# Ledger of designs, part 150: peptides against a protein of PDB entry 5HDT

Target 1, 163 residues: chain A of PDB entry 5HDT
Amino acid sequence: MVVKTFMDMDQDSEEEKELYLNLALHLASDFFLKHPDKDVRLLVACCLADIFRIYAPEAPYTSPDKLKDIFMFITRQLKGLEDTKSPQFNRYFYLLENIAWVKSYNICFELEDSNEIFTQLYRTLFSVINNGHNQKVHMHMVDLMSSIICEGDTVSQELLDTV
Target 2, 163 residues: chain A of PDB entry 5HDT as posed
Amino acid sequence: MVVKTFMDMDQDSEEEKELYLNLALHLASDFFLKHPDKDVRLLVACCLADIFRIYAPEAPHTSPDKLKDIFMFITRQLKGLEDTKSPQFNRYFYLLENIAWVKSYNICFELEDSNEIFTQLYRTLFSVINNGHNQKVHMHMVDLMSSIICEGDTVSQELLDTV

## One batch from the design tools (peptide; made by RFdiffusion4, then SolubleMPNN)

Design b2_p28_2_s1 (from b2_p28_2, 15 letters changed)
Fold by OpenDDE base, seed 5:
Structure b2_p28_2_s1 (fold): chain B 163 residues (1-163), chain A 28 residues (1-28)
Amino acid sequence: as target 1 above (163 residues)
Amino acid sequence: SAEEYKEELKKYYEEHKEERREEFEKLE
């Protein structure tokens, strides 16, 4: 499946990165971002997370609006972390671990609507975080939020006060 | 730097690739 293709892709493989560039762009289309199937959207999010890993520190998406849509989309998927007993939980975990490790959201600092993106991210994370999550989940959530706060130059005090 | 960052990503990826894949596929 496509998810495994990107999952197994090495970031040093320039030829593969070029070969799958069009697929990466296709996966970010409205067709997939607004797909009616929740499981499909999750898989798309996981693909996108790996795409950000593979092409880091850049992203193959040139449109700021598209980048915003993607990260708002990924943020919405993180709500799935609320149900630890879901059969899909491990995939939500995969998504969280990846974006936290890769620091994918850091590219959003270049976007005009970065504060909106980060606000939604923090709200989502705090809405799903609970004592039922294991240590790894908590660690990744903290890492994700901390990386934005510590490495970002444009994080507003208003955002910090809201959290 | 960007190069150092990419190198760190690569290292982590190689070290955890199998574990992450197994976790992803665990309930399939």
Scores: peptide ipSAE 0.655, ipTM 0.943, DockQ to the pose 0.730; fails the geometry check
Fold by OpenDDE base, seed 2:
Structure b2_p28_2_s1 (fold): chain B 163 residues (1-163), chain A 28 residues (1-28)
Amino acid sequence: as target 1 above (163 residues)
Amino acid sequence: SAEEYKEELKKYYEEHKEERREEFEKLE
C-alpha cells in the first residue's frame, strides 16, 4: 500500500524523498481528493499527513490553492473521529496524531485563506469531540489547536470569536 | 529552530513508529 510506503519513510531518506516526490504530488490531485470512496479518502489523508511529516518543515506542494485544498480535505476527514466505535477509528486517530505531532497545519499561516482553514478545522474538532474519546485523542486535539494559537501570529480575533 | 524541530520529529518518529503502525493496521 502507498500509505505504508510513506508511513515507513523517515525524514532523512533523501533518495527516497526524491524518488517518491512525484507520487506525493499525484496523491494531492483532484482524482484522489474527490475520490468517491470514503475509505480511500481516509487513506489518502493519512498519506498526505505523512508526506507533510517527511518533507517538514517544507512541503512539496507549492501552489497555495493546492495547499488549501489539501488541508480543507484533511479537515473534512477528521469528521470521522466522531464515531469511536467505527472499525476505521484507529486510522482516523492516526491522522489526528500525525497532524498534531507534526504541526502540519502551521504551514497554512503563509496562505491567504489561512483563517478560513483554521476556522473550519476548529469547527470540525469541536463538532466531533465528546466524552467517549480517550485521553490520547483529547490530548492530540488540544495540542493541535494550541499549536496553531500559540505559534501563529496571523490568527485574527474574528477566528477566535468564531470558535 | 528548524533543525531542532526536525530532530524532534525524527526522535518521536523513531520512538513511536512501530506502535503507530500497529495501531493503524488494527481494524476493530
Scores: peptide ipSAE 0.652, ipTM 0.944, DockQ to the pose 0.618
Fold by OpenDDE base, seed 3:
Structure b2_p28_2_s1 (fold): chain B 163 residues (1-163), chain A 28 residues (1-28)
Amino acid sequence: as target 1 above (163 residues)
Amino acid sequence: SAEEYKEELKKYYEEHKEERREEFEKLE
């Protein structure tokens, strides 16, 4: 499973980072981002989250449009957090924990459409957050949102009013 | 700094790698 390859990869392994760079780029292709299987898309999102971890603070994706597509894609996957009884919930948690801990979305501040990305993220998180989530889930959601608010200088007033 | 950030990432990863993997592989 490709997800395990990136999951087990150290961010300090330069040789492996170079070796799997093309795979990382391929995982961001429309073939995977638009894959018809929801479970496959979740696995792809988890891979991408680990890729952001491995290559932090930079990302291997050079296209701003591609970065936007990736984060919009990841945001859409977070909708799966709404069902705490889902068999795949633990993988959605993995995705949430990773992007919150790594602060992956912070790279979006350099993008022209950062406000759109953050707006969609907040809307998604607010739509899925519920009392069925345990303390760790709530913590990661809050950490993810607060990190963007506290570290971002370009957050729109409209977005701030939403919070 | 970037180095401090990367160091924090590495530390958390090393401390939680096994737990995160085990949780990820559990399909309930």
Scores: peptide ipSAE 0.649, ipTM 0.944, DockQ to the pose 0.658
Fold by OpenDDE base, seed 1:
Structure b2_p28_2_s1 (fold): chain B 163 residues (1-163), chain A 28 residues (1-28)
Amino acid sequence: as target 1 above (163 residues)
Amino acid sequence: SAEEYKEELKKYYEEHKEERREEFEKLE
């Protein structure tokens, strides 16, 4: 499974990072981002999350439009967190934990549409949060939002009004 | 700094990679 390849990859493994760079780029293609199977899309999102971890602090995606597409895609996948009894919940948790810990969304501050991306993220998180979530889920959600608020220089008042 | 950030990522990864993988593979 491709997700395991990136999951097990160390961020210091320069040879492997170069070897799998093309695969990382292909995973961000419309074929995968718009895949009809929601389980496949979740796995793709998990791969992308690890790709951001591996190549941090930079991302292998150089196109601002592609980066926007990726983060809007990841944001849509986070909707799956609303059902704590889903058999796929652990993978949604994996996605949340990763992007919160890696602070993946912080790269969006360099994008012209950063406020749109963050707004959609906040709306999604507040939409899915519920009493069924354990402390770890809540912690990662808070960490994710706090990182953007505290470390972002381009956070507009409009975005703050949305929160 | 960028280096401090990368070190923090590496530390967290090494400390949690086994647990994270185990939780992810429960479905498989």
Scores: peptide ipSAE 0.654, ipTM 0.944, DockQ to the pose 0.833

Design b2_p28_2_s2 (from b2_p28_2, 14 letters changed)
Fold by OpenDDE base, seed 2:
Structure b2_p28_2_s2 (fold): chain B 163 residues (1-163), chain A 28 residues (1-28)
Amino acid sequence: as target 1 above (163 residues)
Amino acid sequence: SAEEYREKLKKYYEENKEKRLEEFEKLE
């Protein structure tokens, strides 16, 4: 699986990072972001999450529009967290845990549409959070949201009012 | 700093790599 390639990649593996750069870019193409299969989209999201981990604190994607598309895409995948009994919940958890620890969304502060991205993220998280989630899921959700609020100077009051 | 952040992330990855993979592969 392509997802395992990035899962096993070290942040300091400069040669590998260069070698798989084109693959990273390809995974962010509309073909994958708009793939009709939900399971494929989840795997793509997990790959992208690891790509952000590997290339942190930067990202290999230079287009602001592309970055927006990616994070809006990842946000949509997080909707899958609402079903705690799903056979693929562990992969949704992987996605959540990754983006929370990496603080990958923090790169969005440099984007013009950061408020839109964060708004959708918060709305999504609050829509899926429920008492069926274990403590770890709740912890990662809180960590993800609090990091954006505490580390971001561009978070609008309007965004906070929608939460 | 950026370097401290990268080191923390690297440490997290090294400590949790196997666990993360195992959790992910439960579906497989």
Scores: peptide ipSAE 0.585, ipTM 0.924, DockQ to the pose 0.812; fails the geometry check
Fold by OpenDDE base, seed 1:
Structure b2_p28_2_s2 (fold): chain B 163 residues (1-163), chain A 28 residues (1-28)
Amino acid sequence: as target 1 above (163 residues)
Amino acid sequence: SAEEYREKLKKYYEENKEKRLEEFEKLE
């Protein structure tokens, strides 16, 4: 599957990064972001997370509108973390761990709608946190939120009220 | 710094690559 191609790619694979750049761009198309299959959307999100890892610190997506769509999309997928007994939970965990380590959402600070994106992220994370989550899940959620709070230049009052 | 961030990320990937793949493939 396509997600494994990006999972196996390291940040120094310049030839591979150039070769699969077009594929990375296509994966952010409306066709995939609005795919009717929930499992496909999760796989797309995991793939996008690895794309952010591989091309860090610079994302291959240059359009602010596209970046907003991507992160709003990823945020929606994180809702799947709520059910710890789901067969796909390990992939939702993969998504969470990746975006936490990569600090991929930090790219959003350059977007005009950054506060909206962060607000939706925090609301989603707080809504899915439950006693069934182990320490690792909680740690990644805290790391993700703390990074945004510590590195953010301006945080809206709405976001502050959410935290 | 940006370089420190990149090196930290590379270290994370190298140390966890096999584990991450193993966990991800459990559904396949």
Scores: peptide ipSAE 0.596, ipTM 0.928, DockQ to the pose 0.808
Fold by OpenDDE base, seed 4:
Structure b2_p28_2_s2 (fold): chain B 163 residues (1-163), chain A 28 residues (1-28)
Amino acid sequence: as target 1 above (163 residues)
Amino acid sequence: SAEEYREKLKKYYEENKEKRLEEFEKLE
């Protein structure tokens, strides 16, 4: 699986990072971001999450519009966290845990539409959070939201209203 | 700093690599 390729890749593996750079770019194409299969989209999101980990603190995606598309895409996938009994929940958890630890959304501060991205993230998280989630899920959600508030120099009123 | 962040991330990855894989493969 492509997901496992990136999962097993070390940040210091410069040769592998160069080798799989084109694949990383291809995974962010509309073909994958708009794939009709929700399971495929989840796998793509997990790959993208690891790509942000591997290439941190930078990202191989140079287009601001593409970065916005990616994070809006990842945000949409997080809706899958609402069903704790879903067979795919473990992979949604993987996605959440990854983006929380990597703080991948922090790269969005460089984007003009950062407030839109963060607002959608907060709305999504608050819409899916429930008492069925274990402590780890809650922790990652809190970490993700608090990191953005603490590191952001400008936050929209709309975002503040969601907190 | 960027270096500190990268180091923390590397440490996280090394310490949790197996657990993350196990969590991801629960469906299999």
Scores: peptide ipSAE 0.593, ipTM 0.926, DockQ to the pose 0.731
Fold by OpenDDE base, seed 5:
Structure b2_p28_2_s2 (fold): chain B 163 residues (1-163), chain A 28 residues (1-28)
Amino acid sequence: as target 1 above (163 residues)
Amino acid sequence: SAEEYREKLKKYYEENKEKRLEEFEKLE
């Protein structure tokens, strides 16, 4: 499957990165971001998370509007973390762990609508966080939020006051 | 630096690749 291809791809695999670049771009199309199947959207989000890892520190997406759409899309998928007993929870965990370690959202600091993206992220995380989550889930959520706060020279005071 | 970040990320990937795959495939 496509998600397995990106999961197994090394950051130094230049030939493979070039070969699958078009696929990476297609996965960010509206067709996939607005796919009617929620399980497909989750798989797409996981692929995008690995794409950010593989091409780090620079994403292959150059359009600010596209990047905004991608991160708003990923943020929406994180809502699935609320149901810890869902059969798909492990894949939601994979998504969370990946974006936390990669610090994927940090690229958003260069976007004009960064505050909107971070606001939606924080609201989503605080909405789904609960005592039913294990220590690792809590750790990744904290790591994700703290990375943005600590490295966010452009984070507005209004956002900080809300958090 | 960007290079240090990239190296840390590579290290994370190499150390956790199998664990991440196992976690993802628990549905199967």
Scores: peptide ipSAE 0.598, ipTM 0.927, DockQ to the pose 0.734

Design b2_p28_2_s3 (from b2_p28_2, 19 letters changed)
Fold by OpenDDE base, seed 4:
Structure b2_p28_2_s3 (fold): chain B 163 residues (1-163), chain A 28 residues (1-28)
Amino acid sequence: as target 1 above (163 residues)
Amino acid sequence: SAEEYRKELKEYYKKNKKKRLEEFEKLE
């Protein structure tokens, strides 16, 4: 699986990072971001999460519009966290844990539409959070939200209203 | 700093690589 290729890749593996750069770029194409299969979209999101980990603190995506599309896409996938009994929940957890610990959304501060991205993230997280989630899930959600508040120098009123 | 962040990220990955993979493969 492509997802396992990126999961196994170290940030110091410069040769592999160069080798799979084109694949990383291809995974962000509309073909994958708008794939009709929700399970495929989840796998794509997990790949993208690891790509952000591998290439941190930078990202191989140079287009601000593409970066916005990617993070809006990842945010939409997080809706899958609402069903704790889903067979795919473990992979949604993987996605959440990754983006929270890597702080991948922090790259969005470089984007003009950062407030829109963060607002949608907060709305999504608050819409899916429930008492069925274990402590680890809650911790990652809190970490993800608090990191943005702490490191951001400007926050929209809409985002503040969600907190 | 960026260097400190990258260092911490690397250490996290090394420490948790196995269990992250196990978590992902629970469906299999």
Scores: peptide ipSAE 0.515, ipTM 0.902, DockQ to the pose 0.759; fails the geometry check
Fold by OpenDDE base, seed 1:
Structure b2_p28_2_s3 (fold): chain B 163 residues (1-163), chain A 28 residues (1-28)
Amino acid sequence: as target 1 above (163 residues)
Amino acid sequence: SAEEYRKELKEYYKKNKKKRLEEFEKLE
């Protein structure tokens, strides 16, 4: 599958990064972001997470509107973390671990709607946290939220109320 | 710094690549 191609790619694979750039752009299209299959959307999210890793510290997506769509999309997928007994949970965990370590959402600080994105992220994370989650899941959630709080220059009152 | 971030990210990937793949492939 396509997601495994990006999983196996490191940041120094310049030739491959150039080769698969068009594919990375296509994966952010409405066709994939609004795909009717929930499992496909999860795979797309995992792929996008690895794309952010590979091209870090820069994203291959230059449109602010597209970046907003992508992160709102990824945020929606994180709702799947709620059911720890789901067969797909390990892939949701993969998504969480990746975006937490890569600090993918930090790109959003440059967006006009950054506070909206962060607010939705925090609301989603707090809504899915439960006693069934192990220490690793909690750690990644805390790391993700802490990074945004510590590195953010401007945080809306709405976001502060959510935290 | 940005350079330190990129270095840490590379080290993380190198160290955890196999483990991350194994976790992703488990559908149970």
Scores: peptide ipSAE 0.517, ipTM 0.905, DockQ to the pose 0.639
Fold by OpenDDE base, seed 3:
Structure b2_p28_2_s3 (fold): chain B 163 residues (1-163), chain A 28 residues (1-28)
Amino acid sequence: as target 1 above (163 residues)
Amino acid sequence: SAEEYRKELKEYYKKNKKKRLEEFEKLE
């Protein structure tokens, strides 16, 4: 599984990072981001999350538009956190934990549409958060949101209204 | 700093790699 390839890769694996760079780029293609299968999209999101971890603090994606597409894509996948009884929930948790710890969304501060990305992220998180989530899920959600607020120089009024 | 960030991230990964994989593979 491609997802496991990146899951097993650490940031110091320079040779592997070079070897799988093209794969990382391919996974961000419209073919995968707009894949009709929901489970495939989740796997892609998890893989992208690890890609951001591996190449941090930089990203292998050079196009600002592509980065925006990726993070909007990841944000959409987080909707799956709503159903805590889903058999796929653990993978949604994996995604959440990873992006929270890596602070992957911080790359978005360099994008012109950063406020749009953050607004959609916050709206999504608030739409899915519920009492059925355990403390760890809540913690990661809070960490994700707070890190953006703390490290961001400016936020839009729309984002502030959401928070 | 960026260097400190990478260090912390690497430590996180090494500490949690096994657990993360196990949770990811659990589909029930």
Scores: peptide ipSAE 0.531, ipTM 0.908, DockQ to the pose 0.681
Fold by OpenDDE base, seed 2:
Structure b2_p28_2_s3 (fold): chain B 163 residues (1-163), chain A 28 residues (1-28)
Amino acid sequence: as target 1 above (163 residues)
Amino acid sequence: SAEEYRKELKEYYKKNKKKRLEEFEKLE
């Protein structure tokens, strides 16, 4: 699986980061972001999450529009967290844990549409959070949201009002 | 700092790499 290639890669593997750069870019194409298969989209999201981990604190994607598309895409995948009994919940958990610990969304502060991205993220998280989630899931959700609030000086009052 | 962040991220990855992979592969 392509997802395992990036899962096995650490941040200091400069030669590998160079080697798989084109693959990272390809995974962010509309072909994958708009793939009709839900399971494929989840795997793509997990790959992208690891790509952000590997290239942190930067990202290999230079287009602001592309970055927006990616994070809006990842946000949509997080909707899958609402079903705690799903066979693929562990992969949704993987996605959540990754983006929360890496603080990958923090790169969005440099984007013009950051408020839109964060708004959708918060709306999504609050829509899926429920009492069926264990403590770890809740912790990651809180960490993800609090990191954006605490580290983001550009968080609008409008965003806070929607929370 | 950015350097501290990268270091912490790297250490976290090294510490949890196997666990994260195992959790991910539970579906497989």
Scores: peptide ipSAE 0.521, ipTM 0.904, DockQ to the pose 0.803; fails the geometry check

Design b2_p28_2_s4 (from b2_p28_2, 17 letters changed)
Fold by OpenDDE base, seed 2:
Structure b2_p28_2_s4 (fold): chain B 163 residues (1-163), chain A 28 residues (1-28)
Amino acid sequence: as target 1 above (163 residues)
Amino acid sequence: SKEEYRKKLKEYYKKNKEKRREELEKLE
């Protein structure tokens, strides 16, 4: 499985990173980002999160438009966190925990559309947060949002309105 | 600076490398 392959990959394994670079690039294609199956999209999001983890603090994607598409895509998947009883919740949790720990979204500061990305992220997170989430989920959500606020040079009014 | 920030991140990842690996295995 592609998921298993990336999950087990070490950040310091340069040879492995080079070996799977092409696969990483293909996972960001419209074919996968716009896949009609929701479960497939979740798996793709997890793989992309692992790719960011593996290549951190860099990323194999150089196109600003592609990076925007990826993070907007990941943000859309986070909507699945709302239902804690979903059979796929554990994968949504993995996605959240991963991107929070890695600080994956922080690479977006280099993008012109960073405010749009962060705004959409915050809106999504606040829309799915509920009392059914355990402390770990809440902690990861807070960590994800706090890291962006603390490390960002400026925060738009629209972003502040969502907080 | 951006460069200093990236260096700090690298150190952060190195420090937490083993811990993170164990956590990921549990989440698998």
Scores: peptide ipSAE 0.189, ipTM 0.705, DockQ to the pose 0.246
Fold by OpenDDE base, seed 5:
Structure b2_p28_2_s4 (fold): chain B 163 residues (1-163), chain A 28 residues (1-28)
Amino acid sequence: as target 1 above (163 residues)
Amino acid sequence: SKEEYRKKLKEYYKKNKEKRREELEKLE
């Protein structure tokens, strides 16, 4: 199972990173990013997050357009955090924890559309955050947003308006 | 630097590897 493989893979295995590079690329295809099943999309997002973790601080995706698509896709999946009682909430938590810890979105600073990506991320997080979330969820959300602000040279007014 | 960042991530992951493994097993 590809999902399990990526989740268990560490950053020190260069051979495995090379071996699964093609799979990583395939996971970013429209077939998976636009899959009709939301549970499949969530799994794909988790895998993509793991890929970013494994390849951090770099990414195996060289196309700026593809990177944008991926992060916009991941951002859309984060909407699932709104329902804390969902059977899939643990995977949404995993996704959030991963991208927050890895600072996955920071690679977007080099993208032309970074402000759009960050704006959508902030809007999504603020739309789903609620008092039902435990301390860890709140912490990861704050960490994710703070890391972008702290490491960014400039913050657009639009982004500031979402905060 | 990127290298320093990578090292920090590796160290953090190693430290929490066991915990993460347990969490993954629960998700299966």
Scores: peptide ipSAE 0.210, ipTM 0.708, DockQ to the pose 0.742
Fold by OpenDDE base, seed 3:
Structure b2_p28_2_s4 (fold): chain B 163 residues (1-163), chain A 28 residues (1-28)
Amino acid sequence: as target 1 above (163 residues)
Amino acid sequence: SKEEYRKKLKEYYKKNKEKRREELEKLE
C-alpha cells in the first residue's frame, strides 16, 4: 500500500505531499532502517527513493545526520544487485534506476560527510558490478557515478582513487 | 533550474510509474 501510494504521486501535488509527510518521516526511523528482515529493508529503500523523487530536488528531511543514515542505508541495499537471479532483483533494479535518474545522492553535497557517503556508494557499486548485468543496469550505475563527479564542486582524493 | 528539473522528472515517471507499480505488486 505504501509503495503503491508513493509511486502514483506527482511532484506537483503539494497537498498530497503534505498528507504523506509524516509517513515519509516515519519510514526514515531506526525501526525501518534497522529492520531485521532484508526484504522489508529493500521495500523501505524503494519507498525512500520514491520520497526523494517526489520531493526532488529537495528532501523532506531536515537533519543532516538523518540524511546520512538514509543514504548509507540505501547504499547497503544496493549490494543486492549482485545476484541477477534473485526474486527481488526487479526491486533492486527499480531502486538503482530511481536513484540514478533522480540524482538522489546529489543532495549529499551539502552534507559534511558527503565524501564518506560517495566513497561507500562507489565501493558498493564496483563490488557488485559484473558481466552478468545487462546494459541498462550498467548504464544506471555509470549515470549514478558520473553525475556525482560532474556536478560536484569538489571531489576528494579518496573518491578519485576509488574510481 | 529547479522547476525544469522537476518537470523533467515528473514527465519521466508519469510514463513509467504504472509499469513499475505492477512489477512491485507481483513481488509482494
Scores: peptide ipSAE 0.175, ipTM 0.701, DockQ to the pose 0.789; fails the geometry check
Fold by OpenDDE base, seed 1:
Structure b2_p28_2_s4 (fold): chain B 163 residues (1-163), chain A 28 residues (1-28)
Amino acid sequence: as target 1 above (163 residues)
Amino acid sequence: SKEEYRKKLKEYYKKNKEKRREELEKLE
C-alpha cells in the first residue's frame, strides 16, 4: 500500500526519497486530485501530506500552480473532520495531525496566492469545528492556524477578517 | 528571511524526529 510506504519512510532516507519521487509527482496529477471516489481522495491527501513530511522543509513540486492545487485539494479534504463518527475519521485526523506538525502549509508563503490558500484553510477549519472534537483535534487546528499567523511576514486584512 | 526560516524548520524536524516516529507508529 502506497500510504503505508510513505508513512514508514524516514525524512533522512535520501535514497528512498529519490526512489519515490516519480510516484510523488504522479499523486499530484488531476487523475488523483479529481478522483470521483471520496475515500480515494482522502487516501491521496494522506499520501500528499506524508510526501510533504518526508521532503520537508522543501517539496518535490516545483510548479506554484501545482502546489496551489494540492493545498486547495487538501483543504477540501479537511471538511471530513466535521463528522466525528465517520469510519474514515481516523484518516482525517491523521491528515490534520500530520500537516499541523509538519507545518506543511507554511511552504505556501512562497506562493503568490498564499492569502487565498490560508483564507480557504481558515474558513474550512472554522466550518468543521464542533463540540464533538476532542482536545487533540482542537490543538492541531489551533497549531495549524497559529503557525501561519506567527510565522508569516504579513497577514492580509482578508485573512484577519476570516479569523 | 526565508533562508533562516528553512534552517529553523530543519532544526525543528531534527529535534522532533523521534517523537514523530512514535506518533506515526501509534496511528498506523
Scores: peptide ipSAE 0.137, ipTM 0.677, DockQ to the pose 0.238

